# Peptides against a protein of PDB entry 6PSE, part 9

Target 1, 78 residues: chain A of PDB entry 6PSE
Amino acid sequence: PSEEEEYARLVMEAQPEWLRAEVKRLSHELAETTREKIQAAEYGLAVLEEKHQLKLQFEELEVDYEAIRSEMEQLKEA

## One batch from the design tools (peptide; made by RFdiffusion4, then SolubleMPNN)

Design b2_p28_6_s3
Fold by OpenDDE base, seed 5:
Structure b2_p28_6_s3 (fold): chain B 78 residues (1-78), chain C 78 residues (1-78), chain A 28 residues (1-28)
Amino acid sequence: as target 1 above (78 residues)
Amino acid sequence: as target 1 above (78 residues)
Amino acid sequence: SAERERAEQLLKEFLEKMEEEKKKKEEL
């Protein structure tokens, strides 16, 4: 039997005391996992913002670079 | 009573049929939330890697920019 | 900033841990 089938059988055959304990366990794990999910999302958003700022800086530098490149090309052709 | 206290009371007073249903519900929600946590983490990791690559590109462009700037300065001083 | 760097390190460690957990689950 799969672990899922075994677990399902356990739940079906379990006494109320075990079921209450399992509800408590699952509730705790769900709360913890939910917190971790939110944390991961918050970190992802923070990095995304940093990447965005870096992208803006990169684009600014590209503009400056092309300006100097163009000026230098003109000087070399003169 | 707090929602937690009310829920705890519900679990304590619940019949086995409700408890089994609650275990099933919580198990499903835990599985889904776990999947979502992993997805959020994977997304965050991808963004972090993209930011790292962008940083390397930015640093390379800075080097190239300084090289052209220096060459331009030399040309203007001659 | 130093604060951002610390946050990024925490993120990296967290995400690496999550990826390892994912890998372990996929191997089961």
Scores: peptide ipSAE 0.098, ipTM 0.771, DockQ to the pose 0.041
Fold by OpenDDE base, seed 4:
Structure b2_p28_6_s3 (fold): chain B 78 residues (1-78), chain C 78 residues (1-78), chain A 28 residues (1-28)
Amino acid sequence: as target 1 above (78 residues)
Amino acid sequence: as target 1 above (78 residues)
Amino acid sequence: SAERERAEQLLKEFLEKMEEEKKKKEEL
């Protein structure tokens, strides 16, 4: 039997005291996992914003670089 | 009374059938929330890697830009 | 990029969903 099937059987055969403890355990784990999910989402959004700002800086530098490169090429050809 | 206190009272007074149903509900919510957490983390890691690669490209361009800028400045001063 | 936008939307949806849950708890 799979662990899931064994767990399901345990729940079906469990006494009320065990079930109350299990509800408490699961509620706690759900609260923690929910907090971690929020943190992961917040972190991901922060990194996305940082990447976006970096991309803007990169594009600005590319424009400046091409301007100087072009001017330099013109000077070398004169 | 807070919802948490009311929920705690409900769990204490609940019949086994309700408790089994609640364990099932919480197990499903925990599994779903866990999956969402993992997914958010995977996206965050992917974006972090993309940002890292972009940073390397940016730093390379900065080096090239400073080289041309310096050469251009030398030519203008000659 | 399209990939960035998709990721941003997903993460935003997660945050919004969680913020709604927090708000409900604070109202109690």
Scores: peptide ipSAE 0.171, ipTM 0.783, DockQ to the pose 0.074; fails the geometry check
Fold by OpenDDE base, seed 3:
Structure b2_p28_6_s3 (fold): chain B 78 residues (1-78), chain C 78 residues (1-78), chain A 28 residues (1-28)
Amino acid sequence: as target 1 above (78 residues)
Amino acid sequence: as target 1 above (78 residues)
Amino acid sequence: SAERERAEQLLKEFLEKMEEEKKKKEEL
């Protein structure tokens, strides 16, 4: 039998005391996993903001670079 | 009473059939939340990789910009 | 910023932990 089938059998044959303890365990694990999911999302959003700021800096530098390149090209053609 | 206290009372007074159903519900929610946690982490990783690539492009542009700036400065001083 | 760097490090550590757990599951 698979672990899932064995667990299902355990739940079906369990006494109320075990079932209450299992509800408590699962509730705790769900709360922890939910917290970890939120943390992952928050950190991801922080990195996304940093990437956005870097993109703005990159675009500004690209404009400055093209300005100097164009000026130099004009000076060489004169 | 708080919702948590009411839920705790419900669990303590519940019949085995309700408890088994609750274990099943919580197991399902835990599985889904775990999947969502992994997806959130994978998204964060993707953003980190994108930020890294953008940083490399930015640093390359900085080198090219400084090269042109230096060349133009030398031409103006001659 | 220092806060962003700390967040990136925490995310990295979190992701490494998730990859380790995934690898263990695939080996079973």
Scores: peptide ipSAE 0.164, ipTM 0.782, DockQ to the pose 0.040
Fold by OpenDDE base, seed 2:
Structure b2_p28_6_s3 (fold): chain B 78 residues (1-78), chain C 78 residues (1-78), chain A 28 residues (1-28)
Amino acid sequence: as target 1 above (78 residues)
Amino acid sequence: as target 1 above (78 residues)
Amino acid sequence: SAERERAEQLLKEFLEKMEEEKKKKEEL
C-alpha cells in the first residue's frame, strides 16, 4: 500500500487520543508552512520591486545612451 | 474564549468521526499550502533570474555608454 | 549584490527545505 493508503488506514483505525495529537501536529505544520509561504511571497515581491527599479534605471540609461549616440553621430557628420 | 481556545475545546470534545474529518481537512490544507509555498519560491527564483539578466544588460550598457562618452570627449578635445 | 545573494540563498534554502520535507514525506 502507498504511504498515503497506510496513513489513511492509521487515521481510520486510530484512537481519539492519537487523532487529537494528529490534529495538533497538522495544525502546527500548517501554521509553519503558511508562514513560510507568506515569507516566500514577500521575498518574491521584494525582488520584483528591485527588478522594477533596475528596469527604470536601465531605461533611463538607454535614453542617455541614445542621446549621446545621436550627438556623436551628428558630430561625425559635420 | 479566543477562537483558538474554542477550537482547542472542540478538538478535545470531538468524536472520532469529527477528528478523522479534521485530520483529512488539515492534511489537505497542508498539502495545498505546501504547493503554494513551493510555487512562491519558484516564482521568486524566476524573478531573481530575470533581475540578474537585467543587471547584466545594464552593466553592458554602462560599459558601452562610458565608451561613447569617452570617445565623444576625445572628439571634442581634438 | 549581497542582498541578491542572500535572497538566492534564502530561496535555495527554502526550496531545499521543501525538497527535504517532500522527501521525508515520501519516505514516510
Scores: peptide ipSAE 0.130, ipTM 0.783, DockQ to the pose 0.040; fails the geometry check

## One batch from the design tools (peptide; made by RFdiffusion4, then SolubleMPNN)

Design b2_p29_2_s1
Fold by OpenDDE base, seed 1:
Formats: structure tokens, C-alpha cells, sequence
Structure b2_p29_2_s1 (fold): chain B 78 residues (1-78), chain C 78 residues (1-78), chain A 29 residues (1-29)
């Protein structure tokens, strides 16, 4: 039997005391995992925002670079 | 009583059938929440890699920009 | 509280997904 099947059997055959303990354990793990999920989501969103800002900065620098490059080319040709 | 205290009381007074159902529910929610956490982390990592590549490109452009700016300044002062 | 937090998490994940999709669409343009 798979571990999942064994666990399912355990739950079905368990006494109330074990079941209460398991509910408590699972509730704790769920709370922690939920917090971690939120943190992961917030982190991912923050990174997206940072990447977006960096892209805007890059595009601005490209414009400035081309402006100076063009001006310098004109000065060198004159 | 807080919702947590009420839930704790419910668990303590619950019949085995309810407890088994609650274990099943919590197990399912935990599995789903875990999957969502992993997914969010994977997305964040992917975006981090993209941001890193963009930062390298930005830094390269910044070096080129400063080189041209410096040369331009020298030309204007001469 | 747990249900509210889970709902908040879902909203954040939704926003993340939407932001990702938007970025991918912008890359295609």
C-alpha cells in the first residue's frame, strides 16, 4: 500500500484522541504554510515591480545614451 | 470566546466522524496551499532571473553611457 | 482569521498572475 493509503487507513481506524491531535497538527501546518504562501506571493510581486522599474530605468538610459551619442557624432563630424 | 477558542472546543467535543472529515479537509487544504506556495516561489525565482539579466544589461549600458559622457565633456571643454 | 488570510493570499496570487500575464503580453508586442 502507498503511504497515502496507509495514512487513509490510519485516519479511518484512529481513536478520537489521535484524530484531535492530527487536527491540531494539520491546523498548525496549514497556518504556517498559508503564511509562507502569502510571503512567497508578496515576494514575487515585489520582484515583478522591481523588474518593471528597472526596465523603465533602462529605457530612459537608452534614450539618454542615444541623445548623447548623436550629439557627439555631430561634434566629431563638424 | 474567540473563533479559535470556539474551534478548539468544537474539536474537543467532536465525534470521530467529524474529526475524520476535518482531517481530510485540512489535509486537502494543506496540499493545495503547499502547491500554491511552491508555484509562487517558482514564479518569483523566474522573475528574479529575468531581473538579473536586465540588470546586467543596464550596467553595461551605464558603463557605455559614462564613457560617452566623459568623452563629450572633454570635447566641449576643448 | 485563517479564512481571511487565505483569501488575502489568493488575492495576492491573483494579482501576481495578472502582472505576469501583462508582462508577457507586453513582451509579445
Amino acid sequence: as target 1 above (78 residues)
Amino acid sequence: as target 1 above (78 residues)
Amino acid sequence: AAAAEAKRAEEILRKFKEAKEKEEEEKKK
Scores: peptide ipSAE 0.106, ipTM 0.758, DockQ to the pose 0.616; fails the geometry check
Fold by OpenDDE base, seed 3:
Structure b2_p29_2_s1 (fold): chain B 78 residues (1-78), chain C 78 residues (1-78), chain A 29 residues (1-29)
Amino acid sequence: as target 1 above (78 residues)
Amino acid sequence: as target 1 above (78 residues)
Amino acid sequence: AAAAEAKRAEEILRKFKEAKEKEEEEKKK
């Protein structure tokens, strides 16, 4: 049988004490996994913001670079 | 009582049928939350890679900018 | 408390996904 089928059988045949322990285990794992999900999402949003700021800085530097390039071209032609 | 204390009491006083249903519910929520956590992590990794590529491009542009700035300074001093 | 935290997580994930999709759509134009 698959692990899922074996687990389903275990749950159906389990005594109340085991079931209570399993509820406690699953509740703890769910809480931990939920926290980790939140942390991953928050980190992703922070990185998105950092990337956005970096993009703005890059675009500003491109403008400055083209300005200096144009000025230098004018100086060489004079 | 707190919601946590009330839930703990419910679990302790529950019949096996309710406990089995709760195990099934928690298992489903855990599976879904785990999938969402993985998805969040994958999105974060993708954004990190994009930010890294942008940073490399920014650093290359900084080098080119300083090169032109230095050349222009030399032309103005000559 | 746990339900509220889960809801917050879902909202953050939704916002992150939407921001990523918007950026990819803007790159295609």
Scores: peptide ipSAE 0.079, ipTM 0.757, DockQ to the pose 0.647
Fold by OpenDDE base, seed 4:
Structure b2_p29_2_s1 (fold): chain B 78 residues (1-78), chain C 78 residues (1-78), chain A 29 residues (1-29)
Amino acid sequence: as target 1 above (78 residues)
Amino acid sequence: as target 1 above (78 residues)
Amino acid sequence: AAAAEAKRAEEILRKFKEAKEKEEEEKKK
């Protein structure tokens, strides 16, 4: 049988004391995993915001660069 | 009492049938939350890599911009 | 399977955190 089938059988045959302990274990793991998920999402959001600000700065610099490049090109052609 | 204390009391007083159902529920939520955590982590890492590449492009453009700016300044001073 | 997925998630999160910390340290210098 698969591990999942074996676990399902264990749960079906378990006494209340084991079941209460398992609920406690799973609740703890769920709380921890939820915290980690939130943390990962917060990191992703922060980096996304930083990337957005960097993109705005990049686009501003591109405009300034093209302005100077164009002026320089005109001076060289004259 | 806090929601946590009320839940703890519920678990202590619960019948085996409820406890088995709760184990099943928590197992499912843990599996889903784990999947979501992995996805959030992968997304965060991908965004970080994208930001890093953008930073490299920005720094390259800064070098090119300063080179042209300096050349233009020299031409205007001469 | 669940334990393997948890370990994978922990590794990804660790790598992300380490990369972020390194970037923040470089920004402060």
Scores: peptide ipSAE 0.083, ipTM 0.754, DockQ to the pose 0.623
Fold by OpenDDE base, seed 2:
Structure b2_p29_2_s1 (fold): chain B 78 residues (1-78), chain C 78 residues (1-78), chain A 29 residues (1-29)
Amino acid sequence: as target 1 above (78 residues)
Amino acid sequence: as target 1 above (78 residues)
Amino acid sequence: AAAAEAKRAEEILRKFKEAKEKEEEEKKK
């Protein structure tokens, strides 16, 4: 039997005391996992912002690079 | 009473049928929340990789920019 | 409280997904 089937059987055959304990356990795990989900999403947003800032810096440097490249090309042709 | 206290009372006074249903509900929500947590983590990882690649490109451009700047400075001094 | 927290989590994840989609759209242009 799969672990899921075994667990389902356990739940069906369980006494109220076990069921209450399981509800408590699952509630705790759900709360913890929810917190972790939020943290993961917040971290992802932060990384997106960092990447965006880096992209802006890259584009600025690219403009400056092309300006110097063009100036240097003109100097070499003169 | 807080919602948590009310829920705790509900769990304590609940019949086995309700408790089994609640275990099922919480198990489902936990599975879903876990999936969403993993998804958020995967998205964060993907963005981190993109940021890393952009950083490498930025560093390469910085090297090229400094090379041209130095060459241009030499040309202007000659 | 738990429902409110779940809703907040869903909203954050939605915003993250939308931000990622927007980034991919901008990258294609």
Scores: peptide ipSAE 0.066, ipTM 0.754, DockQ to the pose 0.646; fails the geometry check

Design b2_p29_2_s3
Fold by OpenDDE base, seed 5:
Structure b2_p29_2_s3 (fold): chain B 78 residues (1-78), chain C 78 residues (1-78), chain A 29 residues (1-29)
Amino acid sequence: as target 1 above (78 residues)
Amino acid sequence: as target 1 above (78 residues)
Amino acid sequence: SEAARRKEEEEILRKFEEAKRKEEEEREK
């Protein structure tokens, strides 16, 4: 039997005291997992923002680089 | 009473059938939340890697820009 | 309250999904 089938059987045959304990356990794990999911989302948002700012800086530098490259090329050809 | 206290009372007074249903509900929510957490973490990691590559490109461009800027300054002063 | 906390968490998740969508759209350009 799969672990899921065994667990399902356990739940079906369980006494109320075990079921209450299992509800408590699952509630706790759900709360922790939810917190971790939120933390992962917050981290992802932060990295996205940092990447966005870096991209803007990169694009600005590219513009400046091309400007100076063009000016230098003109000076060398004169 | 707080929602937590009301829920705790509900669990304490619940019949086995309700408790089994609650275990099933919580198990499902935990599985979904776990999947979502993993997906968020994987996405954050992917963006972090992209940010890292962009940073390397930015640093390379900075080096190239400073080289041209320095050469340009020398040409203008000559 | 627990309800207020959950609402705040949902807002964070909404912002994250929106940011992901924007990033994916920019990749397609």
Scores: peptide ipSAE 0.423, ipTM 0.853, DockQ to the pose 0.920; fails the geometry check
Fold by OpenDDE base, seed 2:
Structure b2_p29_2_s3 (fold): chain B 78 residues (1-78), chain C 78 residues (1-78), chain A 29 residues (1-29)
Amino acid sequence: as target 1 above (78 residues)
Amino acid sequence: as target 1 above (78 residues)
Amino acid sequence: SEAARRKEEEEILRKFEEAKRKEEEEREK
């Protein structure tokens, strides 16, 4: 049997005391995993915002660079 | 009583059939939340790598820009 | 309250998913 099938059988044959303990365990793990998911989302959001700001800065610099490059090229051709 | 205390009492007073159903529910939610956490983490990492590459490109452009700017400034001062 | 905390968490997740969608849309251009 798969681990899932074995676990399912364990749950079906378990005493109430074990089941209550398992509910407590799973509740704790769910709460922890949820917190970690939220933290990952917050971090991802922050990085996205930072990347966006950096992209805007890069695009602005690229415009300025092309302007100076063009001016320099014109001067060298004269 | 707090929601947590109410839930704890519910679990304590619950019948085995309810407890088994609750274990099943929590197990399912834990699995889904775990998957979502991992996906969020993977996405955050990918964006971080993209941000890093963009930063390197930006820094390279800054160097090139300053070189041209300096050359232009020298020409204008002469 | 726990309910208020859950609501705040859901809002964070919503914002994250929205940002991901926007980023993907910009990346496809």
Scores: peptide ipSAE 0.424, ipTM 0.854, DockQ to the pose 0.870
Fold by OpenDDE base, seed 4:
Structure b2_p29_2_s3 (fold): chain B 78 residues (1-78), chain C 78 residues (1-78), chain A 29 residues (1-29)
Amino acid sequence: as target 1 above (78 residues)
Amino acid sequence: as target 1 above (78 residues)
Amino acid sequence: SEAARRKEEEEILRKFEEAKRKEEEEREK
């Protein structure tokens, strides 16, 4: 049997004391995993914002670069 | 009592059938939350890579911009 | 309260999914 089938059998045959302990264990793991999921989302949001700010800076620099490049090209052709 | 204390009391007073159902519910929620955590982490990693590539492009453009700016300044002073 | 904390966490998740959606839309342009 798979580990999942063995676990299912254990739950079906378990006494109330074991079941209460298992509910407590799973509740704790769920709370921790939920916290970690939230932290991953917060981190993802922060990185997205940083990337967006960097993109704006890049686009601004591109405009400035093209202006100077064009002026330089005109001066060299004169 | 807090919601946590009320839930703890519910678990202590619950019948085996309810406890088995609660183990099943919590196991399912834990599996889904774990999947969502991993997906959020993977997305964050992908965005980090995109930000890193953008940063490299930005730094390359900065070098090119400073080169042209310096050359332009020299030409205008001559 | 625990309910208030859950609501705050759900809002963070909502903001994350919205930010992902906006990023995907901008990438497709």
Scores: peptide ipSAE 0.423, ipTM 0.853, DockQ to the pose 0.892
Fold by OpenDDE base, seed 3:
Structure b2_p29_2_s3 (fold): chain B 78 residues (1-78), chain C 78 residues (1-78), chain A 29 residues (1-29)
Amino acid sequence: as target 1 above (78 residues)
Amino acid sequence: as target 1 above (78 residues)
Amino acid sequence: SEAARRKEEEEILRKFEEAKRKEEEEREK
């Protein structure tokens, strides 16, 4: 049998004391996993913001670069 | 009593049928939350990689910009 | 409180999903 089938059987045959302990275990794991999910979301948000700021800086530099390039091209043609 | 205290009491007083159902519920929520955590982490990683590539492009543009700036400064001084 | 914490967590998740959506929209332009 698969681990899932064995676990299902264990749950079905378990005494209340084991079931209460399992509820406690699963509740704890769920709380931890939830915290980790939130942390992942917070990190993702931070990276998105950093990427956005970097993109703005890049676009500003592109504008400045094109300005100098254009000026230099004009000077070379004169 | 707090919701946590009420839940703890419910678990302690619950019949095996309720406990088995609760194990099933918590297992399902844990699986879903785990999936969501992984998805958030994967997305954050992807954005991080994109940010890194953008940073490399930005740094390359900075080099090119400084090269043109320097050349233009030299031309103006000549 | 637990309720306040949950509400804050939900708000973070909402903001994250919104940010993802906006990023995807900008990529498609």
Scores: peptide ipSAE 0.424, ipTM 0.854, DockQ to the pose 0.916

Design b2_p29_3_s1
Fold by OpenDDE base, seed 1:
Structure b2_p29_3_s1 (fold): chain B 78 residues (1-78), chain C 78 residues (1-78), chain A 29 residues (1-29)
Amino acid sequence: as target 1 above (78 residues)
Amino acid sequence: as target 1 above (78 residues)
Amino acid sequence: TELEELLRREEERRRRRAEERRRRAAAFA
């Protein structure tokens, strides 16, 4: 039998005291996992914003680089 | 009474059938929330790698930009 | 990174949960 099947049998055969303790344990783990999910999402959003700002700066630098390259090419041809 | 106090009373007074259903519900929600947490973390790591690659490209462009700016400044002084 | 640490903590929790389930199954048996 899989560990999941054994656990399902345990839940079916368990006394109310064990079931109450299991509800309390699962509620605690769910609350912790939910907080960690939110933290991971907030961190990911912050990194995404930083990447977006860096992309804008990169695009601005590309424009400035092409402007100077073009001016320098004109100076070399004169 | 807070919703938490009412829920705690419900768990204390509940029949085994309700407790088994609640264990099943909480197990399902915990599994879903865990998958969502992992997905958020993996997505954030992918964005971090993309940001790192973009930063390397930005730093390379800055070096090239400063080289052309310096060459152009020398050409204007001559 | 913080995200790598979160993933590591989740793997450790999964291992602990598996061990606790085995221990509970053995104690019921």
Scores: peptide ipSAE 0.393, ipTM 0.860, DockQ to the pose 0.806
Fold by OpenDDE base, seed 2:
Parts: C-alpha cells; sequence; structure tokens
Structure b2_p29_3_s1 (fold): chain B 78 residues (1-78), chain C 78 residues (1-78), chain A 29 residues (1-29)
C-alpha cells in the first residue's frame, strides 16, 4: 500500500485520543504554514514594488539618454 | 468563550466519526495551503530574479549615459 | 534568500512528516 493508503487506514482504525492529537498536530501545522504563506506573499509584494520603482527609474533614464544622444548627434552634424 | 476555546471543547467532546472527518478536512487544507505557500515563494523568487536583471540593465545604461554626457560636455566646451 | 529558506524548511518538514508517518505505520503493523 502507498504511504497515503497506510495513513488513511491508520486514521480509520485510530482511537479518539490519537485522533484528537492528530487534529491538534494538523491545526498547528496549518497555522504555521498559513503564517509562512502570508510571509512569502508579503515578501514577494515588497520585491514586486521595488522592481516597479526600479522600472520607473530605468524608463526615466532611457528618456534622458535618448535626449542626450539626439543632442550629441546634432552637435556632431553641425 | 473564544472561538479557539469553543473549537477546543468541540474537539474534546467529538465522536470518532467527526474527528476522522476533521483530520481529513485539516489534511486537505494543509495540502492546499502548502501548495499556495510554495507558489508564493516561487513567484517571489522569479520577481527577485527579474529585479536583479533589471538592476544590471540599469547599471549598464548609467555607464552609457555618463559616457555620452561626458562626450557631449567636451563637444560643448570646444 | 528568505524565500529560498522557506522552501528549504518546507522540504525538511515534508521529510520529517514522511518519516513520522512511516514510524506510526510501523507501530500499528
Amino acid sequence: as target 1 above (78 residues)
Amino acid sequence: as target 1 above (78 residues)
Amino acid sequence: TELEELLRREEERRRRRAEERRRRAAAFA
């Protein structure tokens, strides 16, 4: 049997005391995993915002670069 | 009583059939939340890599911009 | 990174859970 099938059999045959302990364990793991999910999402959002700010700065610099390039081309042709 | 205290009492007074159903529910929610956590982490890592690539491009453009600015300044002073 | 550490911790938890399941299954066999 797969580990999943063995675990399913264990849950079906388990006494109430074991089942209560398993509910407590799973509840704790769910709470921890939920907290870590939120933390990962918050971190990802912060990085996304930083990337967005950097993109805006990059686009501004591109505009300035093209302006100077065009002016320099005009000066070289005069 | 708090919702947590009420839930704790429910678990203590619950029949084995309810406890087995609760183990199944919590196992499912834990699996989903775990998947979502991993997805959030993987997404955040992708954004972090994109930000890093953008930073490199920005720094390259800054170097090119300063080179053209310096050349243009020399042309204007001549 | 923090995200890589979260992924690593998740893999470690999965391994520990698998080991605990095997120990529990063996105790009932």
Scores: peptide ipSAE 0.393, ipTM 0.860, DockQ to the pose 0.750
Fold by OpenDDE base, seed 3:
Formats: structure tokens, C-alpha cells, sequence
Structure b2_p29_3_s1 (fold): chain B 78 residues (1-78), chain C 78 residues (1-78), chain A 29 residues (1-29)
């Protein structure tokens, strides 16, 4: 039997005391995993915002760079 | 009683059939939440890598910009 | 990174859960 089938059998044959303990364990793990999911999402959003700001700065610098390049080309042609 | 206290009472008084169903429910929710957590983390890592690459490009452009600015200043002073 | 640590912790939890399931199954068999 697969580990999943063996676990399913255990759940089916377990006494109420074991089942209550398993509910408690799973509830705790779910709560913890949920908090970690939220934390990961919040961190990802922060990084996304930082990337967005950096992109705006990069695009601004590109515009400034092209402006200076164009001015320099004009000066060299004069 | 708080919702948590009511739920705790329900778990304590529940029949084995309800407890087995609850174990199944919690296991499913835990599996889903775990997948979502992993997805959030992987997405955040991808964004972080993109930000890092963008930062390197930005720093390279800054160097190029300062080089052209310096050359242009020299041309204007000549 | 924080995210890499979260992923690593999750892998460790998965391993522990698998081991616990095996132990529980073996103890019940």
C-alpha cells in the first residue's frame, strides 16, 4: 500500500483520542503554513514594488543618457 | 465563548465520523495552502532575480552615463 | 534569502511529515 493508503487506513481505524490529536496537529500546521504563505506574499509584493521603482529610475536614466548622447553628437558635428 | 472555544468543544464532543471528515478537510486545506505558499515563494524569488538583473543593468548604464557626461564636459571646456 | 529559507523549511517539513506518516503506519501495522 502507498503511504497515503496506509495513512488513510490509520485515520479510518483510529480511536477518537487519536483523531482529536490529529485534528489539533493539522489545525496548528494549517495556521502556521497560512502565516508563512502570507509572509511570502507580502515579501514578494515588497520586492515587486522595489523592482518597479528601480525600473522607473532606469527608464529615467535612459532618457537622460540619450539626451546627453544626442547633445554630444551635435557638438561633435559642429 | 470564542469561535476557537466553540470549535474546541465541537472537536471534544464530536463522533469519530465527524473527526475523520475533519482530518480529511484539514489535510486538504493544508495541502492547498502549502502549494500556495510555495508558489508565492517561487514567484517572489523570480521577481527578486529580475530586480537583481535590472540593478546590474542600471549600474552599467550609470557608468556609461558618467563617462559620456565627462566626455561632454571636456568637449565644452575645449 | 528569506524566500529560499521558507522553501528550505518547507522541504524539511515535508520530509518530517513523510517520516512521521511512515512511523505511524508502521506502528499501526
Amino acid sequence: as target 1 above (78 residues)
Amino acid sequence: as target 1 above (78 residues)
Amino acid sequence: TELEELLRREEERRRRRAEERRRRAAAFA
Scores: peptide ipSAE 0.394, ipTM 0.860, DockQ to the pose 0.749
Fold by OpenDDE base, seed 4:
Structure b2_p29_3_s1 (fold): chain B 78 residues (1-78), chain C 78 residues (1-78), chain A 29 residues (1-29)
Amino acid sequence: as target 1 above (78 residues)
Amino acid sequence: as target 1 above (78 residues)
Amino acid sequence: TELEELLRREEERRRRRAEERRRRAAAFA
């Protein structure tokens, strides 16, 4: 049997005391996993914002670079 | 009582059939939340890599910009 | 990175859960 089928049988045959302990365990794991999910999402959003700010700075520098490049080209043709 | 205290009382007084259903519910929610956590983490890592590549491009452009700026300054002083 | 650590912790938790399930299944057998 798969580990899932064995676990399903265990849940079906388990005494109330075991089931209560399993509910408590699963509730704790769900709470921890939920906190970690939120943390991962918040971190990902922060990185997205940092990337966006960096992109704006990059685009500004590209404009400044092309302006100087064009001025240099004009001076060399003169 | 807090919702947590009421839930704890419900679990303590619950029949085996309810406890089995609750184990199934919590197992399902834990599996979904775990998938969402992994997805959020993987997405955040992809964005981190994109930010890193953009930073390298930005640093390269800064070097090129400073080179042209310095050349332009030398030409204006001659 | 913090995200890599979260993924690593998840893999470790999955391994521990699989081991605990095996131990519990063996205790009922």
Scores: peptide ipSAE 0.394, ipTM 0.860, DockQ to the pose 0.741

